# Designs tried in a protein design run: peptides against a protein of PDB entry 5H65. Part 62

Target 1, 294 residues: chain A of PDB entry 5H65
Amino acid sequence: QYLERTPLCAILKQKAPQQYRIRAKLRSYKPRRLFQSVKLHCPKCHLLQEVPHEGDLDIIFQDGATKTPDVKLQNTSLYDSKIWTTKNQKGRKVAVHFVKNNGILPLSNECLLLIEGGTLSEICKLSNKFNSVIPVRSGHEDLELLDLSAPFLIQGTIHHYGCKQCSSLRSIQNLNSLVDKTSWIPSSVAEALGIVPLQYVFVMTFTLDDGTGVLEAYLMDSDKFFQIPASEVLMDDDLQKSVDMIMDMFCPPGIKIDAYPWLECFIKSYNVTNGTDNQICYQIFDTTVAEDVI

## One batch from the design tools (peptide)

Design b1_p26_2_s1 (made by RFdiffusion4, then SolubleMPNN; from b1_p26_2, 11 letters changed)
Fold by OpenDDE base, seed 3:
Structure b1_p26_2_s1 (fold): chain B 294 residues (1-294), chain A 26 residues (1-26)
Amino acid sequence: as target 1 above (294 residues)
Amino acid sequence: DKEEEEKKYQILSEILKKEKEEEEKK
């Protein structure tokens, strides 16, 4: 986009919608904690939801572990099954189903596991040894996804979630529709299972000040702004540190705003109706942070 | 490959065994 730089004072006087290029200082931002700024966004219904916490997942998987795997659903043309029985007082049964490619068991790095009765810890450990893991449960006639409140697919440290509103879940046997049963592309898996995948996004509100005016701009971005994927940041301490460093660079604590670096970005204005009140809001778009004039 | 299958099962057994033991200690 070829936009001339516009001072904030001028922008604040204009009607929406419009697009602007600005140069401003980041006076403040919220939320302050990175953990609170990462959300899940549905590309279809546009709802935002929180990323489930470990404690939330523990509860879901504990509940799932109370169910007994159905022996009749084991060892199909799609997968080979093995059952483990825990020796604890509850006698928990864990079923692991190894998805086959054309009747052949793939290598571990290409193998998708379907697991029922597993704990979060077990599932996470498995996802580091195999290509992918799907938490499942025994349905009436087939294996089914355990719960859309939990990841539908775990690859390494990445948890893939689906939208409860937009998804129309299909049984596990629909994975047969995938020609390639080795790469396990999340979008392909989602499509096969009738899932609308959610997107990890950074959600922040920036207070921007260029000396002529102050405005709040909304940031919703997956990977462009920080050049760091929101999908990976929660599970990677180094990435978290990088984001924190970037934010500290633009909004350093303990110093005056006059010493802050300039942030160049694009913002768009839009109208929001709240009851009888019409307000103009601003959103950052198509912006990558980089070193700027200090 | 039967050997590959056995390797996978061994990995799972080790993971599940450890988790079980940890859960029992709680």
Scores: peptide ipSAE 0.402, ipTM 0.786, DockQ to the pose 0.010; fails the geometry check
Fold by OpenDDE base, seed 1:
Structure b1_p26_2_s1 (fold): chain B 294 residues (1-294), chain A 26 residues (1-26)
Amino acid sequence: as target 1 above (294 residues)
Amino acid sequence: DKEEEEKKYQILSEILKKEKEEEEKK
């Protein structure tokens, strides 16, 4: 869709909702730290959540490790099981279940592990050697997902999370519904387990100035704006540097705004009601800035 | 495949042993 450029001063006088194409300078943005801008978004209920920190996950897995794996749930048609007992004071038992593909143990790079009693460190190490890992616990009749506050699937360096509000968890045996038990597509795993997967998103507020006016625009984007997936940026230093470089280019520190580059983007206005007060807000959409940097 | 199974178990053993050692050192 072609939109003519509209000056900010004109936009600020108009009623919502409307869509605009603008050319403005990025006066400032928040949050300044990249890790603070990455959130988890539910596509169904639209709640935003913080990405759990390592410390948060440690607590969850520590609690999980206090539970003893149920021997009756080992070695099913779906998976082969192996148990380890640590020699530490806690005598922690770790159960690892290797999910089979049509009764056959797949290669490591195609193998999904279900783990009981594992630490975050162990799970991360395992995810680097196998296709993916699901933290689980022994339920009454079947293995179950450990906790939706932790990843339901760790694949490589990516932690996949589910929405607590929208998910209706099903037992691990529901993975049998997957025809392909080698690729372990996160969405397929989520569907089988009754999970609504959360999406990684960049969440930022831009203060835009085109010389005629100033407005704040909200950015919620997963991979288009920076042409960098929000799901990968937290675990990749090079991607982090790239985002930082882009932001520094548009909003260089210690430089006057007159020297800032122009940012072209699309914004939409919308109404927000706070009690008796009606406020017009703005959101950036369908905008890519990385193409100008390359 | 017994060989594949042993390979996987070896990987797990190495990881869990290392974690055990690290936990003991903490």
Scores: peptide ipSAE 0.414, ipTM 0.775, DockQ to the pose 0.010
Fold by OpenDDE base, seed 5:
Structure b1_p26_2_s1 (fold): chain B 294 residues (1-294), chain A 26 residues (1-26)
Amino acid sequence: as target 1 above (294 residues)
Amino acid sequence: DKEEEEKKYQILSEILKKEKEEEEKK
């Protein structure tokens, strides 16, 4: 959209809500570390969540591995099953279910695996060899998603998460509703399983200064601001470097703000009530900075 | 189809065989 540029000093005096176009320097930003800036956002309840760490996932999958796959749930019309037993005394059982397309086993690159009892390492390896992996467990009458604290779908290096609050999980047989059982679109899988997908977002606070005033603006963006998907950045060193370079360009370390480049962006003001206190906050929207960097 | 199945099982074996033995449940 197009708006006339407004100085920060003028904005700071105005009531909310309003939209502005601004030109300011990025005095500082937080968090400084990129991995801390990537969150999961629910589009329905709007709750922000942390992206689970590998350690968190390890625990979940270890717990899942303590459960024995139910033999009665093997080899349905939806999937063919194979089971492995570990050689160690603990005797961990791993069940892998290959989802079929119209009764036919798809090619590996089109095949969805349902896995019971797999470790994170095993699941990750499998996700690189097959189209996608869903961690599951044996329910009473059907396979079920293992845990929404873990990804409901893993495709390559991308972990897809669902909202615990907003999701109403359905059994795995609901994947039958998908006509195309080869592409495994995350949103389609989520819909079939009653999952509200979480969105990866960059979450940052910018301190902006145009010489007339200073304000803090909140950034929550998935892929527009940096033109880099938040969903991919954590698993791609090059993308991480790119984001870091962008931030370093606008907020270069070791030099004074007078030498900082100007950042043009859109911000919207909004009212926030904290107890008896009312304050005006600002959020960056519809802004792409990467275009200026290229 | 069976050939494809075998290929998939080979992939699984490569990933899982280090710690696991295949159980045939038929």
Scores: peptide ipSAE 0.379, ipTM 0.786, DockQ to the pose 0.010
Fold by OpenDDE base, seed 2:
Structure b1_p26_2_s1 (fold): chain B 294 residues (1-294), chain A 26 residues (1-26)
Amino acid sequence: as target 1 above (294 residues)
Amino acid sequence: DKEEEEKKYQILSEILKKEKEEEEKK
């Protein structure tokens, strides 16, 4: 898309909605901490949510571990089951179900595990040895997803979450509808289980200044702006460092704005109404920042 | 494939450790 470059002073005088190409300096941004900028976004209801931290997940899985797996739900045509029990009086029972492909147990790197009663630590370890893990519980007639407050699918270090408001959960046997039971594509799993998957997004507010004017622009982006997936950044120190370096390049601490590099980006204006109050806001879109020195 | 099953069970046993009793229900 080609747009003529427009100075901020001109943009600030125009009605919304419109799209612009701009060249400006990043005076400041918020939040300053990267982990605070990573959120979960529902593409359907547009609700923004915090990414659950380990402590939140520990509580959910601890509660799940107090539940007893139903023997009647073990070893179906879809999966083979194995059970572990602790010897102590308050023993924890763990059930692991190996999803089969056409009645055959696939290789570990192609195998989906359904787990009842596992801890976060155990689940994470399993996700590194198998293709993916779904935390589940015993329902009345079938296995069911444990809790949408926890990941519905864990692949390696990536936690996939679903929207509580928009999802209409279906039982685990609906995975039978998947033609391919080896790759376990998150969107396909979500569709089969009636889940609206949440998207990891970077959420930031940029204060932009081109010398003619100053405006605040909202950034909500999954992987285009930094060319780094928001879904992976929380679990990868190197990716976190890369994002921090990019932000420090455009907004270096302890340096005057006159020495800041220029940022080229696209912004769109839109109207926000709060009762009788009308405000024009701006959002960054279709923008990739270059890591190269200008 | 019995060999593949055993391999998977071994992985689980290693992760879930010896404090648990292993039960197989076929």
Scores: peptide ipSAE 0.416, ipTM 0.786, DockQ to the pose 0.010

Design b1_p26_2_s2 (made by RFdiffusion4, then SolubleMPNN; from b1_p26_2, 13 letters changed)
Fold by OpenDDE base, seed 1:
Structure b1_p26_2_s2 (fold): chain B 294 residues (1-294), chain A 26 residues (1-26)
Amino acid sequence: as target 1 above (294 residues)
Amino acid sequence: DEEEEKKRYEQLSALLKKEAEELEKL
């Protein structure tokens, strides 16, 4: 729908919910650090959670590496297994399972690895040489996903996470249900394993000023606002630089706000109740800023 | 068919071994 531009002073006087098109300057934003602005969002329960840090993952995988792979679960119709013992670290055993496509081992670029007992470093290195990696553990009757606090799927540098609350994990043999065992689409893998995948999102608060008024607007966006996927930005220096450049363009440091560029965007108002207090909040939606910059 | 599978397994294993060896050197 066509929306006419509305000044912030007028918006601030109106009841929610409403949608607006605005032209304003980005006075400030938070958080300032990009890493802090990237969150994981569940599409079902709508919880926001932090992206696990490398240190957190190290602990999870270190703990997993203390468990010995079950020999009975090796070499099934779904996968062929290779075990090695590290020379260092007290002879830690690592099991890698090469997932087969219709009983045939694929090429490395199409091969999914199931890793049992691997460290984060090992897993990350392998994910760069193979199509994808799933950290697993030996269950009672089958391999199982190691931990939803860690990625359920690693493809290159992309870590795919699942929602602990909404997921009902199924054993690894459920990967047999996948028709395509070459591309390893994250959503398909998630579905097969009973995982509700989390979505990477940018979460920011913008302070917008058009000279008539000032309001704070919330941004929760996965890939539209910056035209950069939130799922990739944390592991790509160039993408990070791009986001930083965009933000610096709209909110340049050391310059007076009068010289800031104008930002065109859509915002929606909504009511938030906190006890007896009713507050009107604003959220940015259906807005792309990168198109004006590129 | 068996020979091809063995070859594929060996190739994948070789890649795995290479990565493992590199990691152990660190």
Scores: peptide ipSAE 0.378, ipTM 0.882, DockQ to the pose 0.010
Fold by OpenDDE base, seed 4:
Structure b1_p26_2_s2 (fold): chain B 294 residues (1-294), chain A 26 residues (1-26)
Amino acid sequence: as target 1 above (294 residues)
Amino acid sequence: DEEEEKKRYEQLSALLKKEAEELEKL
């Protein structure tokens, strides 16, 4: 899309909704901590959620480990099962199910694991050796997803979450509908299991200043703005550093705003009603900072 | 086919066992 640059002073006088191209300096932003800016967003109901913390996941998996795997659900046409008994004081029974592709067990790098009774640490470690892991539990007739408060799919260090409100969970045997049982595309897995996947997003508020006016703009973006996936940043120190570097570049601490680089971006205005008051708000869209530094 | 399946199962199980053993040592 092409838009002429509009000064902030002109934008601030106009009615919403409109789209603008602007050139401004990033005076400030919030939240300042990266982990606070990463949220989960449902594309269907538009609910924003916090990314679950390790402590929350530990509780969920601990609760799951209290249930004994059902022997009747082991070794189906879809998967071969292995029972692991821990040597710790709890003596937990962990069931791991290796999902087959057309009746054939794949290589580890293509293999999806279904795990019953695993701890977060165990699941995370396994996800680094196998293609993917789904935490499951024994249902009445089939294996079922353990809990939507936990990831429905773990691939390496990436945790995929589903929306509790919008999802209508189906049993694990619905994975049979997948033609390709080697790549384990998260969206395909979600569809098979009746899950509406949540999207990792950066959520920030930018205070923009072009010398003619000051404007607050909302950022909700998954991977375009920083050219870094929000889904990976929390588990990757290098990506975190990269985001921090980008933000420090545009908003360097201890330096006067006159020395700040210019940011080119697109913003859209929209109306928000708060009681009797009509407020115009602004959102950044279709912007990549790596290419828009002048 | 059965022998190949058994071999693959054993390979995957061995990998699982290795990871489990490492975790138990922690």
Scores: peptide ipSAE 0.373, ipTM 0.881, DockQ to the pose 0.010
Fold by OpenDDE base, seed 5:
Structure b1_p26_2_s2 (fold): chain B 294 residues (1-294), chain A 26 residues (1-26)
Amino acid sequence: as target 1 above (294 residues)
Amino acid sequence: DEEEEKKRYEQLSALLKKEAEELEKL
């Protein structure tokens, strides 16, 4: 879309909702730490959630590991099961289920593992050797997803989460509905299991100044703004450095704002009601900073 | 078909065992 550039002073006087193209300097932004800016967003209920920390996941998987896998749920038409007994920890039993494609076990790079009783470390290690991992537990009649507070699907280093509020979980046997049991597309897995997948997003507040006025604009973006996926940034040091470099470029520390580069972006205004107080807020949209740098 | 499945199972199980053993050494 094309809009004429509007100075911030003019925007600040106008009613919402409206869309604007602006050219401004990034005076400041928050949060300053990248890991604090990455959130999980539900596309249905629009709630923002924190990305679970390793410690949070450890607790969930430790709790799951206290339960003994149900032998009756092993070796179904959907999967073949292997019981792994740890040498340590009083012989903890871990059930690993290899999901079959049309009754045929796939190669490891195409194989989905269902893991029951595994620790975070074990799950993460296995996710690097197999296509995907789903943490599960023994239900009454079938395996079930362990906990939506943990990833419902792990592919390599990518953790896929579901919305607790919007999801209506179905048993693992519903994976039978998937035509392709080799690629394990996260959205397809989510649909089969009744999960509303959460989206990784960058969430930031920018203070923008064009010399005529100052306004705060909210950024919620998955991969367009930085041209870096929010879903990958937490697990990749190079991507983190790239985001940091971009932010340092637009808002260099220790330098006066007069020397800051200009940022071109689109913002939309919208009304927010907080009790009796009505205010106009601004959100960045359809903006890629890389286009301004190149 | 059954033989092939058995072979695949053994391969996957072997890989699992290898990873498990490595984890226990940590």
Scores: peptide ipSAE 0.365, ipTM 0.881, DockQ to the pose 0.010
Fold by OpenDDE base, seed 2:
Structure b1_p26_2_s2 (fold): chain B 294 residues (1-294), chain A 26 residues (1-26)
Amino acid sequence: as target 1 above (294 residues)
Amino acid sequence: DEEEEKKRYEQLSALLKKEAEELEKL
């Protein structure tokens, strides 16, 4: 939809909710470090969470590795199992389950692995050789997802997380409901297992100035603003550099704001109530800036 | 075909073993 450009001074006087098209300079932004701006967002409960650090995942997988795989849960109609015993670490046992497609084992590039007792390093290595990996544990009657604090699905270098609050986990046999057991679409896997998938988002606060007024606007975006997926940026140095370059272009260090480029974007106002205080806040939406960098 | 399944299982297992062995050397 077409919106006329509105100066910030006029916007600041208006009631919410409304949508605006603006042209302003990015005076400043927070957080300054990219990795701090990447969060996990639940589309259902809208909770924002930190992306787990490698150290956090190590602990979860180490704890999982202390549990012995249940032999009774191996080699079902859904998967064929292989037990790997490490030479070191007191002979740690890892159970790997190869998920079958219509009773047939697929090629490695189409194969989903279910892993019991694997370390983060092992899982990451395997995710580069097979299609996908799900960390699991032995439940009472079936394999179950290990922990929603860890990825429920690792595909290549992408870690997919689920919301602990909104998910109602189902046993691994529910993967049978998937018609396509070759592509392993994350959303389909999540649905089958009763997981509400979290979305990677960039979360930033922009201070915008058009010379008539100053406004703080909130950015929560997954892939439109930078035309870079938030889900991939943490695992790709080149993508990180690209985002940094974009931010440096709009907010260059060491120069006066008068020399900053103009940013065109859409913002929406909304009311926030904290007790008796009603405040108007602003959020950036439907805005792409990457095209302006070229 | 049981023979084909066995072959696929062996291939996947071999790949798994290879990766595991490489990890143990690190």
Scores: peptide ipSAE 0.367, ipTM 0.879, DockQ to the pose 0.010

Design b1_p26_2_s3 (made by RFdiffusion4, then SolubleMPNN; from b1_p26_2, 15 letters changed)
Fold by OpenDDE base, seed 5:
Structure b1_p26_2_s3 (fold): chain B 294 residues (1-294), chain A 26 residues (1-26)
Amino acid sequence: as target 1 above (294 residues)
Amino acid sequence: DEKEEQEQYEKLSILLKKEAEEEKKK
């Protein structure tokens, strides 16, 4: 729908909910650091959570490595298993399970690895070579996902996370439901394992000023606003630089706001109730800034 | 071919693990 441009002063006087097209300057934004703006969002329960840090993952995988792989769960119709004992670290046992496609091992670049007892470093090395890795543990009757606090799927440098609240985990043998066991699509893996995948999103607060008024608008976007996937930005220096450049363009440091470029965007108003106080808030939606820069 | 490929994967996995362990010690 074509919306006419509305000045901020007019918007600030109107009741919610409404949608607006605006032209404003980005006076300021929060957070300033890109890594702080990337969050995980559940599409079902709408929970926002932080992307786990390397230190958090280290702890999870270290804890997992204290458990010995169950020999009874090795070498099934779904996967072939290799177990070895480390020379160091009190003889830690690590198991790698290679998922087969119709009983045949696929090429390494198409093979899903299930890793049991691996450290973060070991898992990362394997994911770089084999592309797809799932951290697992020995359950009572089958292998199970290690922990939803860790990625359920690692593909190269991309970590795929699931929602603890909305997921109902199923055992690893449910991967048998996948017809093609060479193309490991995260959504398909998640569905097979009963996982609600989390979405990487940029979460920012923009202070917008068009000279008639000032309002704060919330941004929650995965890939449209910057035309950069939030899922990839944390692991790619070039993408990080690109986002920083975009933000610096709209909100240049050390320059007066009068010299700032105009930002065109869509915002929607909505009501928020905190106790007895009703507040109108604003959210940016259906906006791409990169198209205006190029 | 499957056995050979399996052996290769096993060897590779072990190698990658060893490399990862060595990197943590530096």
Scores: peptide ipSAE 0.031, ipTM 0.605, DockQ to the pose 0.010
Fold by OpenDDE base, seed 1:
Structure b1_p26_2_s3 (fold): chain B 294 residues (1-294), chain A 26 residues (1-26)
Amino acid sequence: as target 1 above (294 residues)
Amino acid sequence: DEKEEQEQYEKLSILLKKEAEEEKKK
């Protein structure tokens, strides 16, 4: 969409809602730490959640590992099961279930693993080898998703999370409804299991200054702004460096704002009412900055 | 001890991968 450039001083005088094209300098941004800017967003209830820390996941999987896999739930028409006993003092039972495609085991790179009783470290090891992994537990009549506080699907280094509020979990046998049992598309898996998937988003506040005025604009973006997926950035050092480089380019430390590059972006204004107070807020939309770095 | 367990699990992962592929061929 084409919009004429509007100076910030003019925007600050106008009523909301409106859309603008602006050219401004990034005076500052928050949060400064990249890891703090990555959140999980529910597309249904619109809640923002923190990405679980490794320590949180460790606890969840440790708790899950205290349960012994139910032998009655092994080797169904949907999956073949392998059992491993750890050699540590606990001697834990770990069940690995290989999901079959039409009764046939797929290639390892196309195979979905259901992991029961594994630690975070063990699950990560398996996900690196088999790509798609779902942490599960033994239910009364079927395998069930372990916990929505943990990933419902791990693909390589990507952890897919579901919304606790919006999801109505179904048992693992509902994966039978999937025609394609090789690609394991996260949205399809989520749908089969009654999960509303959360979206990784960058959440940041930009202070923009064009010399005529200053305003704060909110950024909530998954992969367009940086042309880097928020879902991958936490687990990839190179992507982290790229984001940091972009931010340093627009907002270099130790340099005066007069030397900052110009940022062209789209912003929309909207009204926020808190009691009797009406405030106009701004959000960045449909903006890509990666082209300026390449 | 934990390191040894992790190494064992990695070996298991490799083994399971191979087993799954071989079973598909049968």
Scores: peptide ipSAE 0.039, ipTM 0.601, DockQ to the pose 0.012
Fold by OpenDDE base, seed 4:
Structure b1_p26_2_s3 (fold): chain B 294 residues (1-294), chain A 26 residues (1-26)
Amino acid sequence: as target 1 above (294 residues)
Amino acid sequence: DEKEEQEQYEKLSILLKKEAEEEKKK
């Protein structure tokens, strides 16, 4: 993709929609805190939502733990089941179902676990050991996903979420449609279970200044801009540091803008109606900052 | 009590992993 560079002053005078290549300095950005910029986006209905907090997940899993696993749903052709009872006053029963591939258990690191009655802490521990975990509950005829407010799939430290509005959940036995029951690709799991997966995105507003003008541009990006997946950044300190370093590089605190590096990026303009006012807004697209520093 | 349960769970998870591997060998 190639466009001629256009100064911001010229862009600000033009009608939308249009696409531009610009060279500008990042005067400022918001939100300043990385965790506030990471959100979940539905590619179908386009709703943005916050990433659930640990406390929210604790409540969901605690509620799930009050339900007793149905004995009739254990040990199917799809999975082998193990169950134990905790020693606390509640005597909580936890069931772990090991998903088989063509009737054979895969290696533990390739095995998908279905968990009933587990706490967040317990689920996370199991996910770290077995890689792939789905929180489930006993349904009427089959195991079912526990709650779309919680992850439908946990892989290591990555939580995969689904859209409540767009998903039409199917029972766990639909995992049988997957030919490969070892790799557990999130999109494949989602498809099998009728889930529209949410996408982790960085959502930020950039104030861009090229010396001729100033405009605000919206950034919604999953992995291209920073070359860091938004899906991984919340659980990885090194990735967080990397993003912070990138932002500090373009917008260093305590330094005059004259010393800021130039950012080359693509922006597109679009019209937005706000009451009686028509506004032109701008969005950054198809931009990788690591490659466009001059 | 909660800490003890967490420790027990960790031990159990290790056992489950081992059992899964043993079951695969059958």
Scores: peptide ipSAE 0.032, ipTM 0.637, DockQ to the pose 0.012
Fold by OpenDDE base, seed 2:
Structure b1_p26_2_s3 (fold): chain B 294 residues (1-294), chain A 26 residues (1-26)
Amino acid sequence: as target 1 above (294 residues)
Amino acid sequence: DEKEEQEQYEKLSILLKKEAEEEKKK
C-alpha cells in the first residue's frame, strides 16, 4: 500500500491507531550492543524471553546426563538406538537414536538424531555431522523432549526454542505423523511435538528526528529490517558485522546528526493503557533498510 | 581425561555416521 510521507510533528498530534510513512534520521538507538537486542518472542502469548546462554544450556544438559537411558525405550519402529558408556570415572551412558524414514535409516545428513544423556559439547558435535538433533529423555512410556529451557531442535548452529507457557508437549512417537522424515522442518517438528515455537527477533528502540519533531519507535523484527535472520546472527560473526555496519551507517559515531543519512520507514501508532493513563506508542513495520546499503 | 573423552566421542560419531550411510544402501 502506498502511504504519503508525514512529518513527525503532524504524527505526534494524531490519535492512534494509524499507519505512517516517514523520512527521518536515526538520532540514537538502544540497546547499543547487538547481542542484547536479540530476543525470543512467542507469537501466541507474545512473551519476550532472553536467548539462553551456553552456561544455561550446560547446566540443563549436565543434569540430563545424570539420568540413565531406559533400555525399554530403545530400538522402536521409529528409530534405531546406539549406546556408549564414557570412559570417565562415572561411566556416563549416552544414547543416540536414529530416526528412520519408512523403516529405513536416511543418509546421515538427512537423519534426525535423538540425543539422550549428551553434554552440550557432544550435542554440538553431532549436530555438525548430522545437522538435525533433538535433546530427549526417557519418559514413562516413550522418549520425551528433555526441557523447553533448552532447544527442542538443533540444526547446524541454529537453536530452535519453544514456549513453556503455550506448548503442550507430546511424546517423541508423535513424529510418526510426519510423512517426510528427512527434511525435518522446524515448524513441522514443533507441531508434531505440541510445541509453540519461539521466534528470534531483533528488539530495539529508535529515536527518530526529521527536524520537525522527535519520536521513539519500537522495532521488533525477525528478518525483514536487516534482511538478516535474527535466528542466525548470534552464531555468525559476518552477519553480526553486517548488522553493526548498517547501524553505524544510519547512526555514525563521532559526527553530528546533520550529517546522518535519511531513513525511510513505516511506523504504526498504538495505544497503551495503564489504568486511567493512556500513552501513544510507535512501532516500525514492513521496513527494509539493507537495500540502502551499497 | 576430558581431551581423551572428546577424541573418543569424535571417533564414535564418525563411526555412527558411516553405519547410518551403510544401512541406507541396504
Scores: peptide ipSAE 0.027, ipTM 0.594, DockQ to the pose 0.012

